# Peptides against a protein of PDB entry 7QUU: the designs that were tried, part 62

Target 1, 43 residues: chain A of PDB entry 7QUU
Amino acid sequence: DAVEPSVEKEYKKIISFRDTVFEGKHQQFLVPNNVRLKFLRDR

## One batch from the design tools (peptide; made by RFdiffusion4, then SolubleMPNN)

Design b2_p29_8_s4 (from b2_p29_8, 12 letters changed)
Fold by OpenDDE base, seed 2:
Structure b2_p29_8_s4 (fold): chain B 43 residues (1-43), chain A 29 residues (1-29)
Amino acid sequence: as target 1 above (43 residues)
Amino acid sequence: MSLNELRKFLEERGISEESIERHLKIYEE
């Protein structure tokens, strides 16, 4: 199913954070409390 | 935030453990 553009943008932020931590950059990442994560739920 | 903190953040928002592992497992081994 197609993911809404806004939801995809939020997903990209999560992935960017993941990669940053893995690379050891330890960049501060602010995650908004109202991030829409429905697309990550099992279907 | 750490990966573990991110995991907890996602879990609190109703994301299944299986789904979280699918995306994060590579970085927690």
Scores: peptide ipSAE 0.086, ipTM 0.539, DockQ to the pose 0.077
Fold by OpenDDE base, seed 5:
Structure b2_p29_8_s4 (fold): chain B 43 residues (1-43), chain A 29 residues (1-29)
Amino acid sequence: as target 1 above (43 residues)
Amino acid sequence: MSLNELRKFLEERGISEESIERHLKIYEE
């Protein structure tokens, strides 16, 4: 299935957030509430 | 946000628990 570029971009931001914050480089991160990340179910 | 808040955010968007754990496992308590 093709993933919409905007949704994939937001996923990459979430992963970057995870890595940054929980590895000790704490930063604020805002994710738009309208983003649908259902494509990650099989990833 | 906390790890649990991030998990909740992903769950609300239809990400399975299995997928969430796969991606967040190194940060679990």
Scores: peptide ipSAE 0.085, ipTM 0.538, DockQ to the pose 0.081
Fold by OpenDDE base, seed 4:
Structure b2_p29_8_s4 (fold): chain B 43 residues (1-43), chain A 29 residues (1-29)
Amino acid sequence: as target 1 above (43 residues)
Amino acid sequence: MSLNELRKFLEERGISEESIERHLKIYEE
């Protein structure tokens, strides 16, 4: 299924957050509490 | 934050363990 642009942007933010935190870059990245993570849920 | 803290963050938002591990497996020891 096509991912809505807004959801895709949030996905990229989450992945970027993951990568910056755990790849040793330690770039500060804020994840809002209201980020829509429904797309990560299993069907 | 730690890997475990990130897991908790996602779990609190209703993300399944399977989905979490699919995305975070590359950071497992």
Scores: peptide ipSAE 0.083, ipTM 0.537, DockQ to the pose 0.080
Fold by OpenDDE base, seed 1:
Structure b2_p29_8_s4 (fold): chain B 43 residues (1-43), chain A 29 residues (1-29)
Amino acid sequence: as target 1 above (43 residues)
Amino acid sequence: MSLNELRKFLEERGISEESIERHLKIYEE
């Protein structure tokens, strides 16, 4: 389904955000309020 | 943002504590 590539892109953004900020490469990241986090929800 | 702020950001979007911990635990060790 067309949902899979979109979900994967959002996942990569969240992981990149986490790694960048918490590795000390960046202090903050501009995260859109409507970021799709469905991939992290329990199914 | 801090680790705690990121946790709250995910919680406010309906992500379970278990799912959050699965992805963020490496920064709490």
Scores: peptide ipSAE 0.083, ipTM 0.545, DockQ to the pose 0.080

## One batch from the design tools (peptide; made by RFdiffusion4, then SolubleMPNN)

Design b2_p30_1_s1 (from b2_p30_1, 17 letters changed)
Fold by OpenDDE base, seed 1:
Structure b2_p30_1_s1 (fold): chain B 43 residues (1-43), chain A 30 residues (1-30)
Amino acid sequence: as target 1 above (43 residues)
Amino acid sequence: KDEEKFKELYNSTDDERYQKFVKQKFEKNT
């Protein structure tokens, strides 16, 4: 199954945010709304 | 508390499709 380009873009944002948090560059575990996957809102 | 919510969110994004995408991204960067 090929990941849709829109979903891939959201996954890349999640990875980037995770890496920023793990690098200690982000002290707040507040996940930005733009990093939330759309399909998780529908579940 | 905030770390647990963060972990919960990342675990909820732990869909098989997300894991497959992450794995493929790391394998391509090796």
Scores: peptide ipSAE 0.046, ipTM 0.519, DockQ to the pose 0.094
Fold by OpenDDE base, seed 2:
Structure b2_p30_1_s1 (fold): chain B 43 residues (1-43), chain A 30 residues (1-30)
Amino acid sequence: as target 1 above (43 residues)
Amino acid sequence: KDEEKFKELYNSTDDERYQKFVKQKFEKNT
C-alpha cells in the first residue's frame, strides 16, 4: 500500500526533527506536537 | 523516561510503514 501523502508529510517532519536533534540544534526531550504522528499523539 | 519515549518515537515506531519509509530515505541517501 502506498503511504498516504498526509502520513508521508508527518514522517518527513519526524525525520527532520530527529536530524535536528542529532545535530544538537534541538532539545532531545521536547518533541513538538507538530512533528508527532497523529497515531502517536493519542498514546 | 523521556529519552526512552524519544527512542520509541524515532527508533521503535511499531508502524511498519514508518520503518519502511525511514529505511528507503536512508538507503537513497547512500
Scores: peptide ipSAE 0.070, ipTM 0.550, DockQ to the pose 0.097; fails the geometry check
Fold by OpenDDE base, seed 4:
Structure b2_p30_1_s1 (fold): chain B 43 residues (1-43), chain A 30 residues (1-30)
Amino acid sequence: as target 1 above (43 residues)
Amino acid sequence: KDEEKFKELYNSTDDERYQKFVKQKFEKNT
């Protein structure tokens, strides 16, 4: 199944956040993984 | 080393749909 454009947009936000954490620009603890992924499970 | 840590960070989710999306993005960029 093709990922819905709305879901892909949220995946890209998660990727961008992880890239920023990997680059050391953000602490891993600023965004709880459970909060960001809850909306993906509820669809 | 950095690529392995990057892959680990991308896979740090229980959402299988997200993991599949990330995997496909890595396979296309290699």
Scores: peptide ipSAE 0.079, ipTM 0.543, DockQ to the pose 0.097; fails the geometry check
Fold by OpenDDE base, seed 3:
Structure b2_p30_1_s1 (fold): chain B 43 residues (1-43), chain A 30 residues (1-30)
Amino acid sequence: as target 1 above (43 residues)
Amino acid sequence: KDEEKFKELYNSTDDERYQKFVKQKFEKNT
């Protein structure tokens, strides 16, 4: 099944955030695993 | 080393759909 375009947009935001943290451009926030995709699970 | 840490950061999300999406992106870029 293809990922819905709305869900893919949110996955791309998470990827971009992680890339920026990995590059040291942002401080690594200890985001709890249960919070990281809460907005995708509550739908 | 940095690529392994990057893969670990991507896999740190407990969502199977997200992990599958990320895996497919890595497989296409290899």
Scores: peptide ipSAE 0.045, ipTM 0.511, DockQ to the pose 0.097; fails the geometry check

Design b2_p30_1_s2 (from b2_p30_1, 19 letters changed)
Fold by OpenDDE base, seed 5:
Structure b2_p30_1_s2 (fold): chain B 43 residues (1-43), chain A 30 residues (1-30)
Amino acid sequence: as target 1 above (43 residues)
Amino acid sequence: EDEKKFKELYESTDDEKYKKFIKQKYEKET
């Protein structure tokens, strides 16, 4: 579908970052600043 | 609630459920 490529990009950003969190490189449950999901952004 | 579910899935190895969750949230926001 037309949204799938954009969804896949967001998924890949989060999963890639998760690996670095588990390696202790970033704080737990944080996501990259370029993630587009509103519920994951600071308010 | 969404943050709680995100945290649970973030710590899990179930990437298919995680992808589904992200897709559902993304489609609601776009």
Scores: peptide ipSAE 0.392, ipTM 0.805, DockQ to the pose 0.129
Fold by OpenDDE base, seed 4:
Structure b2_p30_1_s2 (fold): chain B 43 residues (1-43), chain A 30 residues (1-30)
Amino acid sequence: as target 1 above (43 residues)
Amino acid sequence: EDEKKFKELYESTDDEKYKKFIKQKYEKET
């Protein structure tokens, strides 16, 4: 099985979470805590 | 600026623009 590129894993986590926000399960502008992008993490 | 742009793209349904933005930021931070 080809290892999925790290960037693809990253945006898939965020998009999947976004979909739950649009379903009303979470607050707007929240992102997964396991996202690697530093600017998306709460300081 | 990046956070504002992220919020705008995050609320949009344009996954292609969003993926491109995330890719560019990921390549710069890794």
Scores: peptide ipSAE 0.322, ipTM 0.789, DockQ to the pose 0.088
Fold by OpenDDE base, seed 2:
Structure b2_p30_1_s2 (fold): chain B 43 residues (1-43), chain A 30 residues (1-30)
Amino acid sequence: as target 1 above (43 residues)
Amino acid sequence: EDEKKFKELYESTDDEKYKKFIKQKYEKET
């Protein structure tokens, strides 16, 4: 398995989650709990 | 300011701008 760069894993999680927000499955401006960026979690 | 930019880019259809923003924040945090 090609280990994706850590940064790519992070933005892929966020973008995938955003798509579910646009589908109305989650509240706006939430981020997934497994995102490592402290800036995004501490909002 | 960063939170405002995050919200703006989060709603944006421009994924490349959003990826660039996340990359810059990731590189500063790590």
Scores: peptide ipSAE 0.238, ipTM 0.753, DockQ to the pose 0.088
Fold by OpenDDE base, seed 3:
Structure b2_p30_1_s2 (fold): chain B 43 residues (1-43), chain A 30 residues (1-30)
Amino acid sequence: as target 1 above (43 residues)
Amino acid sequence: EDEKKFKELYESTDDEKYKKFIKQKYEKET
C-alpha cells in the first residue's frame, strides 16, 4: 500500500473539485474545504 | 500574487504545470 504523497492528495482534491466547477456544480475558483494550502483557505 | 497565478492555472488545461505549482506551494508551507 504505497502511501500517496500528501502533495499528490492535495493536487487530486483540487483538480477533482475543479472539474465539478467546470461542470457548473460549484462557484468558479472555489476549492474543497479540506485543502491544506493556506493561501487557498481565505478565498 | 499566488492567488492570481492559482486562478490562471485553475482555468488552464495544463495539469502538469498546475501540479508543479501546487507542489511548490505545498513544499513551502510544510
Scores: peptide ipSAE 0.369, ipTM 0.799, DockQ to the pose 0.117

Design b2_p30_1_s3 (from b2_p30_1, 19 letters changed)
Fold by OpenDDE base, seed 3:
Structure b2_p30_1_s3 (fold): chain B 43 residues (1-43), chain A 30 residues (1-30)
Amino acid sequence: as target 1 above (43 residues)
Amino acid sequence: DDEEKFKKVLESTDDEKYKKFVEKVFKENS
């Protein structure tokens, strides 16, 4: 299934955020609060 | 803190699980 370009962009941002967080680099990747809260609930 | 909680969850989540989650969120908001 072709992932929509918007979904792929947001996925890449969050992988980059995770990797940055693991590396101790505090770059605020803007994960939208609604996506963040939904992820915390549905994990 | 919701930020620390989100950080810990991302650390424990594999790329494929997270990809499927993002795909689901975009399909529900479209």
Scores: peptide ipSAE 0.049, ipTM 0.483, DockQ to the pose 0.105
Fold by OpenDDE base, seed 1:
Structure b2_p30_1_s3 (fold): chain B 43 residues (1-43), chain A 30 residues (1-30)
Amino acid sequence: as target 1 above (43 residues)
Amino acid sequence: DDEEKFKKVLESTDDEKYKKFVEKVFKENS
């Protein structure tokens, strides 16, 4: 299934944020708060 | 703290799990 461009964009933000966290540069603004809070609940 | 919770989740979750989660979240909101 082709990933919708909107989904791929938000995926890239989450991966970029993870990489910055692993580098010790935690930057929350790379992941929208609604996505973050949904992930914490639905994981 | 939601930030520290999210950080711990990021440290324990691979790219494919995040991809599948994002796909699910955005399909449910469309």
Scores: peptide ipSAE 0.042, ipTM 0.465, DockQ to the pose 0.106
Fold by OpenDDE base, seed 5:
Structure b2_p30_1_s3 (fold): chain B 43 residues (1-43), chain A 30 residues (1-30)
Amino acid sequence: as target 1 above (43 residues)
Amino acid sequence: DDEEKFKKVLESTDDEKYKKFVEKVFKENS
C-alpha cells in the first residue's frame, strides 16, 4: 500500500527529530503529537 | 499499510531514547 504524502511527511519528521535532538544539536520536539502518542501506545 | 511503514521508520530510530525523550517532554508539559 502506498503511504499518503501527509503520513510520509510525519515519518520524515521522526527521522529528523532523531538526527537533531539526540545529537544535542536541537531541543525542539518536531514530531506531531498524534505520532508521539501512537509511538508511546505501541511501545 | 501506514502502521507497517511507521514500524520500518522506527527501526532506524533508537526506540529507547525516543521513548524516554517523549515521556520527559510530556511530563514537563503536563
Scores: peptide ipSAE 0.023, ipTM 0.404, DockQ to the pose 0.084
Fold by OpenDDE base, seed 4:
Structure b2_p30_1_s3 (fold): chain B 43 residues (1-43), chain A 30 residues (1-30)
Amino acid sequence: as target 1 above (43 residues)
Amino acid sequence: DDEEKFKKVLESTDDEKYKKFVEKVFKENS
């Protein structure tokens, strides 16, 4: 299935957040806390 | 804290796993 444009946009934000963490430049606003908590539970 | 736990998970997770997670989250909220 083709990834919807909205899902692809949020995927890019999560990847950008990860890359920012790897660079030591962590920015909290790139991934909302509800998404972070869901990821920790559903990984 | 939950933020430090999330950072450690990010460091160990590949792009394909993130993609599948995002697809799941946004399909459930549609």
Scores: peptide ipSAE 0.048, ipTM 0.486, DockQ to the pose 0.105

Design b2_p30_1_s4 (from b2_p30_1, 18 letters changed)
Fold by OpenDDE base, seed 5:
Structure b2_p30_1_s4 (fold): chain B 43 residues (1-43), chain A 30 residues (1-30)
Amino acid sequence: as target 1 above (43 residues)
Amino acid sequence: DDKEKFEKLYNSTDDERYKKYVEKVYKENT
């Protein structure tokens, strides 16, 4: 399914951040509020 | 809980499942 460009841009940034953290820490972590998708932060 | 589900998928290696969840939540909230 086609993803809206704005949503795609946001989750790609989050995935990139996650991968950087995993490469360094090799552990699961809580998603910081400042890196959450905009439409999920308000929930 | 959407927050817990998001965090579980964020910490997974299944990026396609994560993307599908994000798309679903986006459609439900916009």
Scores: peptide ipSAE 0.139, ipTM 0.644, DockQ to the pose 0.101; fails the geometry check
Fold by OpenDDE base, seed 2:
Structure b2_p30_1_s4 (fold): chain B 43 residues (1-43), chain A 30 residues (1-30)
Amino acid sequence: as target 1 above (43 residues)
Amino acid sequence: DDKEKFEKLYNSTDDERYKKYVEKVYKENT
């Protein structure tokens, strides 16, 4: 199943941030609120 | 919960599993 383009745009931000975490630039579990998917922030 | 599952999948390298989860949650909440 293909991911919807709207969802793809949203999670690409998170995946991009994750790459910086794996590079040691950020804490692994510290996901900034502006990077998190809007519909997952309050879950 | 969704937060725990999100963080678990976020910190994994299995992007396909993460994408499928995000797609599911998006469809359920939009």
Scores: peptide ipSAE 0.180, ipTM 0.685, DockQ to the pose 0.110
Fold by OpenDDE base, seed 1:
Structure b2_p30_1_s4 (fold): chain B 43 residues (1-43), chain A 30 residues (1-30)
Amino acid sequence: as target 1 above (43 residues)
Amino acid sequence: DDKEKFEKLYNSTDDERYKKYVEKVYKENT
């Protein structure tokens, strides 16, 4: 199933942000609201 | 809870599982 281009773009940005913030850490951290997918922000 | 599930998958570093979840939630909202 093809992912909508807008959703894939957001997904890629979130993963890129995660990889930058994680820096090899394996501990859970708080996800900032501004890096959440727009359709998940209100859930 | 979608927020909790999102955060768990985000922190798991399992991109495929995360992608599948995002796709599911997107389909449920569109």
Scores: peptide ipSAE 0.153, ipTM 0.658, DockQ to the pose 0.097
Fold by OpenDDE base, seed 4:
Structure b2_p30_1_s4 (fold): chain B 43 residues (1-43), chain A 30 residues (1-30)
Amino acid sequence: as target 1 above (43 residues)
Amino acid sequence: DDKEKFEKLYNSTDDERYKKYVEKVYKENT
């Protein structure tokens, strides 16, 4: 099934942030609150 | 919890598993 555009936008932003900040090294770090998925924050 | 699982997947190299988890959580919360 096609991914909802809102969901795709959210995870793409998070992945892009991770890859930019950590140069793709996938080191363990805390996810910033402003980067987390909106629908997880608003629970 | 969902937060810990999210952070674990975020820190992994398996982006496809992460995407699938996000999609699941979205469907469960909407």
Scores: peptide ipSAE 0.213, ipTM 0.715, DockQ to the pose 0.095

Design b2_p30_2_s1
Fold by OpenDDE base, seed 2:
Structure b2_p30_2_s1 (fold): chain B 43 residues (1-43), chain A 30 residues (1-30)
Amino acid sequence: as target 1 above (43 residues)
Amino acid sequence: VESSKKLREKEKEELEYLEEYKKKQEEKKR
């Protein structure tokens, strides 16, 4: 599914916080889809 | 101790942002 640029920016902020502070421990609460997470990180 | 305090403050701020973000996404789906 195509992600709107506004939504992508918000998810990237949440992912960056997760990866730097929590080492992914809060992943299930941050973003609903692991495939979407990978897509947003790799862009 | 100061680094752990700053980390908890940042955690609280981002959890609040995440809760507001979820609320806005639910509102857009209605």
Scores: peptide ipSAE 0.024, ipTM 0.389, DockQ to the pose 0.034
Fold by OpenDDE base, seed 5:
Structure b2_p30_2_s1 (fold): chain B 43 residues (1-43), chain A 30 residues (1-30)
Amino acid sequence: as target 1 above (43 residues)
Amino acid sequence: VESSKKLREKEKEELEYLEEYKKKQEEKKR
């Protein structure tokens, strides 16, 4: 299913914050483009 | 389908969890 542009912006914000939290503390992992957060799948 | 309001509530909860995680890691480094 298509994700609305506003919801996709929120998703990208959360991913960017997560990556910043883990930066220098854990191995950085790239989130595959097909991966979505649970709340985005459950909407 | 969740309302836009409910999605923002879940966004806030997830960001809060990640902020607490960051804080706990900073405390372990001291």
Scores: peptide ipSAE 0.078, ipTM 0.514, DockQ to the pose 0.139; fails the geometry check
Fold by OpenDDE base, seed 4:
Structure b2_p30_2_s1 (fold): chain B 43 residues (1-43), chain A 30 residues (1-30)
Amino acid sequence: as target 1 above (43 residues)
Amino acid sequence: VESSKKLREKEKEELEYLEEYKKKQEEKKR
């Protein structure tokens, strides 16, 4: 099933937060796989 | 299909978990 556009926007917000806080240009920590969003893995 | 309300609740819970994870990692670096 196609992901609803509203759901996709919320996923992108959480991923952007994670990447800004934990990873990328201002990387403070490596985010392990068990800390990855559960509801993204269950889809 | 999750309601927009349930999705925002899950977003809040996941963000809170990530903030707590960050705090615990900062404490381990001191």
Scores: peptide ipSAE 0.086, ipTM 0.531, DockQ to the pose 0.264
Fold by OpenDDE base, seed 3:
Structure b2_p30_2_s1 (fold): chain B 43 residues (1-43), chain A 30 residues (1-30)
Amino acid sequence: as target 1 above (43 residues)
Amino acid sequence: VESSKKLREKEKEELEYLEEYKKKQEEKKR
């Protein structure tokens, strides 16, 4: 699906920004980052 | 398709919250 590469790029941007601003302490998503990104890549 | 739409909406909400937080921290440093 053409949507998946775009969604993965946006998610990577959110994770990088969160880790920079909050030192990884604040997260709205309960799903682990690597598991979620793997799921998007495996589809 | 619906799950991908819900994912993108949550991603936008998280980015907006983080941008507002960053702005408030910059204002506190003045």
Scores: peptide ipSAE 0.043, ipTM 0.446, DockQ to the pose 0.068

Design b2_p30_2_s2
Fold by OpenDDE base, seed 2:
Structure b2_p30_2_s2 (fold): chain B 43 residues (1-43), chain A 30 residues (1-30)
Amino acid sequence: as target 1 above (43 residues)
Amino acid sequence: LPSVEELRKKFEEELKYLEEHKKKQEKLKE
């Protein structure tokens, strides 16, 4: 059976964001509303 | 703002967490 779409969607969002940040195309504080990554917005 | 190293570490932690959830959900459905 397919993996839970919500978990897969969040995984893909984090991967996409990570790659964009490390490519220098994104500011570190412009982070998606992910609870575990909230610290990136607070600095 | 976090350093590049802090950012890398936190991404790895989050991706590990999500990957574990993916595996659990996959196993429970199959």
Scores: peptide ipSAE 0.195, ipTM 0.672, DockQ to the pose 0.026
Fold by OpenDDE base, seed 3:
Structure b2_p30_2_s2 (fold): chain B 43 residues (1-43), chain A 30 residues (1-30)
Amino acid sequence: as target 1 above (43 residues)
Amino acid sequence: LPSVEELRKKFEEELKYLEEHKKKQEKLKE
């Protein structure tokens, strides 16, 4: 299996998270560990 | 809790950043 680049992995995580948030299906404990989105877990 | 607008802006900002890095990464693989 080709190792997916880290940037692509983060991209997919953020897209998935975005979709769940805007659909109202997000679980607060599933916020990605991306530094720029870290604030979403603290609020 | 962030506002919907804050969420939108943060997602767009991060996705733009990642997209630019994807392009750079693809060029380096060629």
Scores: peptide ipSAE 0.200, ipTM 0.674, DockQ to the pose 0.024
Fold by OpenDDE base, seed 1:
Structure b2_p30_2_s2 (fold): chain B 43 residues (1-43), chain A 30 residues (1-30)
Amino acid sequence: as target 1 above (43 residues)
Amino acid sequence: LPSVEELRKKFEEELKYLEEHKKKQEKLKE
């Protein structure tokens, strides 16, 4: 398998996470350890 | 927790950032 670019991997992770949040399936304590998504943990 | 609208805005900002970086990386490969 071709190595997927790091940016694309992070993009897919964020999209997946976004979908779980908006579907009401996300729990705050399961927020990924991502500096750019820290706002989800702090609020 | 942020409102749904705040979440939407922040996700859009983050996705825009990542898309811009992806495009930059693609241009550097050319």
Scores: peptide ipSAE 0.191, ipTM 0.666, DockQ to the pose 0.024
Fold by OpenDDE base, seed 4:
Structure b2_p30_2_s2 (fold): chain B 43 residues (1-43), chain A 30 residues (1-30)
Amino acid sequence: as target 1 above (43 residues)
Amino acid sequence: LPSVEELRKKFEEELKYLEEHKKKQEKLKE
């Protein structure tokens, strides 16, 4: 399988989490390990 | 938790950031 770029992997994680959040099914442990989204884990 | 509006803005900012980095990485490969 082709190795997916690191940026694209992070992009997909963010999109997946976003959709989960707006569906009201999110949990803090599902927040991607991204420095810019750390605020979501702290709230 | 932040409001829905705050979340929307933060996601938009992050997705924009990632898209810009994607473009930079693609240009670096060329």
Scores: peptide ipSAE 0.209, ipTM 0.685, DockQ to the pose 0.025

Design b2_p30_2_s3
Fold by OpenDDE base, seed 4:
Structure b2_p30_2_s3 (fold): chain B 43 residues (1-43), chain A 30 residues (1-30)
Amino acid sequence: as target 1 above (43 residues)
Amino acid sequence: LPSVEELRKKHEEELKYLKEHQEKLKKLEE
């Protein structure tokens, strides 16, 4: 199925948000290093 | 497929979840 550009844009925002948080790059959230490393291995 | 509104709502829910669990996440640090 074709995905509308607006839907794809919002989806990419969610993915980028998750990546920045769990990579420890988000200003608002503190994520422990062990959780971050697990996230990076499991994705 | 989810709508734009559904995706925005999901993002807001994720933000809320992470804010509420920030203290618990911090305690997972060894």
Scores: peptide ipSAE 0.125, ipTM 0.590, DockQ to the pose 0.278
Fold by OpenDDE base, seed 5:
Structure b2_p30_2_s3 (fold): chain B 43 residues (1-43), chain A 30 residues (1-30)
Amino acid sequence: as target 1 above (43 residues)
Amino acid sequence: LPSVEELRKKHEEELKYLKEHQEKLKKLEE
């Protein structure tokens, strides 16, 4: 069955948040470069 | 599949985790 639009929307918010934080683009959160690089490799 | 409520809760937990560890993360970058 297709994923409900509301569920898909909330899932996309989580993914977008993770991408923003681990790319070092989030205004509030700092992530070390080594962790960022690991995130990018495993992405 | 997770519910909308479960996804919102997960997002809030991730925010909380990062906030609580920011000082440690800052030191690791230095």
Scores: peptide ipSAE 0.115, ipTM 0.586, DockQ to the pose 0.293
Fold by OpenDDE base, seed 1:
Structure b2_p30_2_s3 (fold): chain B 43 residues (1-43), chain A 30 residues (1-30)
Amino acid sequence: as target 1 above (43 residues)
Amino acid sequence: LPSVEELRKKHEEELKYLKEHQEKLKKLEE
């Protein structure tokens, strides 16, 4: 079944947010390089 | 499939979690 455009949009927002945080580029969330992978894995 | 509301809630929960752990992340860098 086709995913509703509104649902797909919200999925993309979550994915984009996670990628931005993972890359350490989010405005609010500083995730240092030395702890980034561990933090994102263990949360 | 999750609803739009469920996805918004999930995103807000992730934001809240990161805010609560920001100071902890800073301490782990030290």
Scores: peptide ipSAE 0.106, ipTM 0.562, DockQ to the pose 0.336
Fold by OpenDDE base, seed 2:
Structure b2_p30_2_s3 (fold): chain B 43 residues (1-43), chain A 30 residues (1-30)
Amino acid sequence: as target 1 above (43 residues)
Amino acid sequence: LPSVEELRKKHEEELKYLKEHQEKLKKLEE
């Protein structure tokens, strides 16, 4: 079955958020380079 | 497949986790 557009949209939001924080580009969440949380790496 | 609500909940939990750990993360950078 095809994934519903609403589900795909929310999934992409999660992945985009994780990528932004993991890459140190999120303004609100600064993650030190020596610290990488497991859930951010798991995308 | 996860529902839209489950995905929103997961995202909110991740936001909460990061917010609660910001101070700890800052100390680990030092």
Scores: peptide ipSAE 0.087, ipTM 0.530, DockQ to the pose 0.363

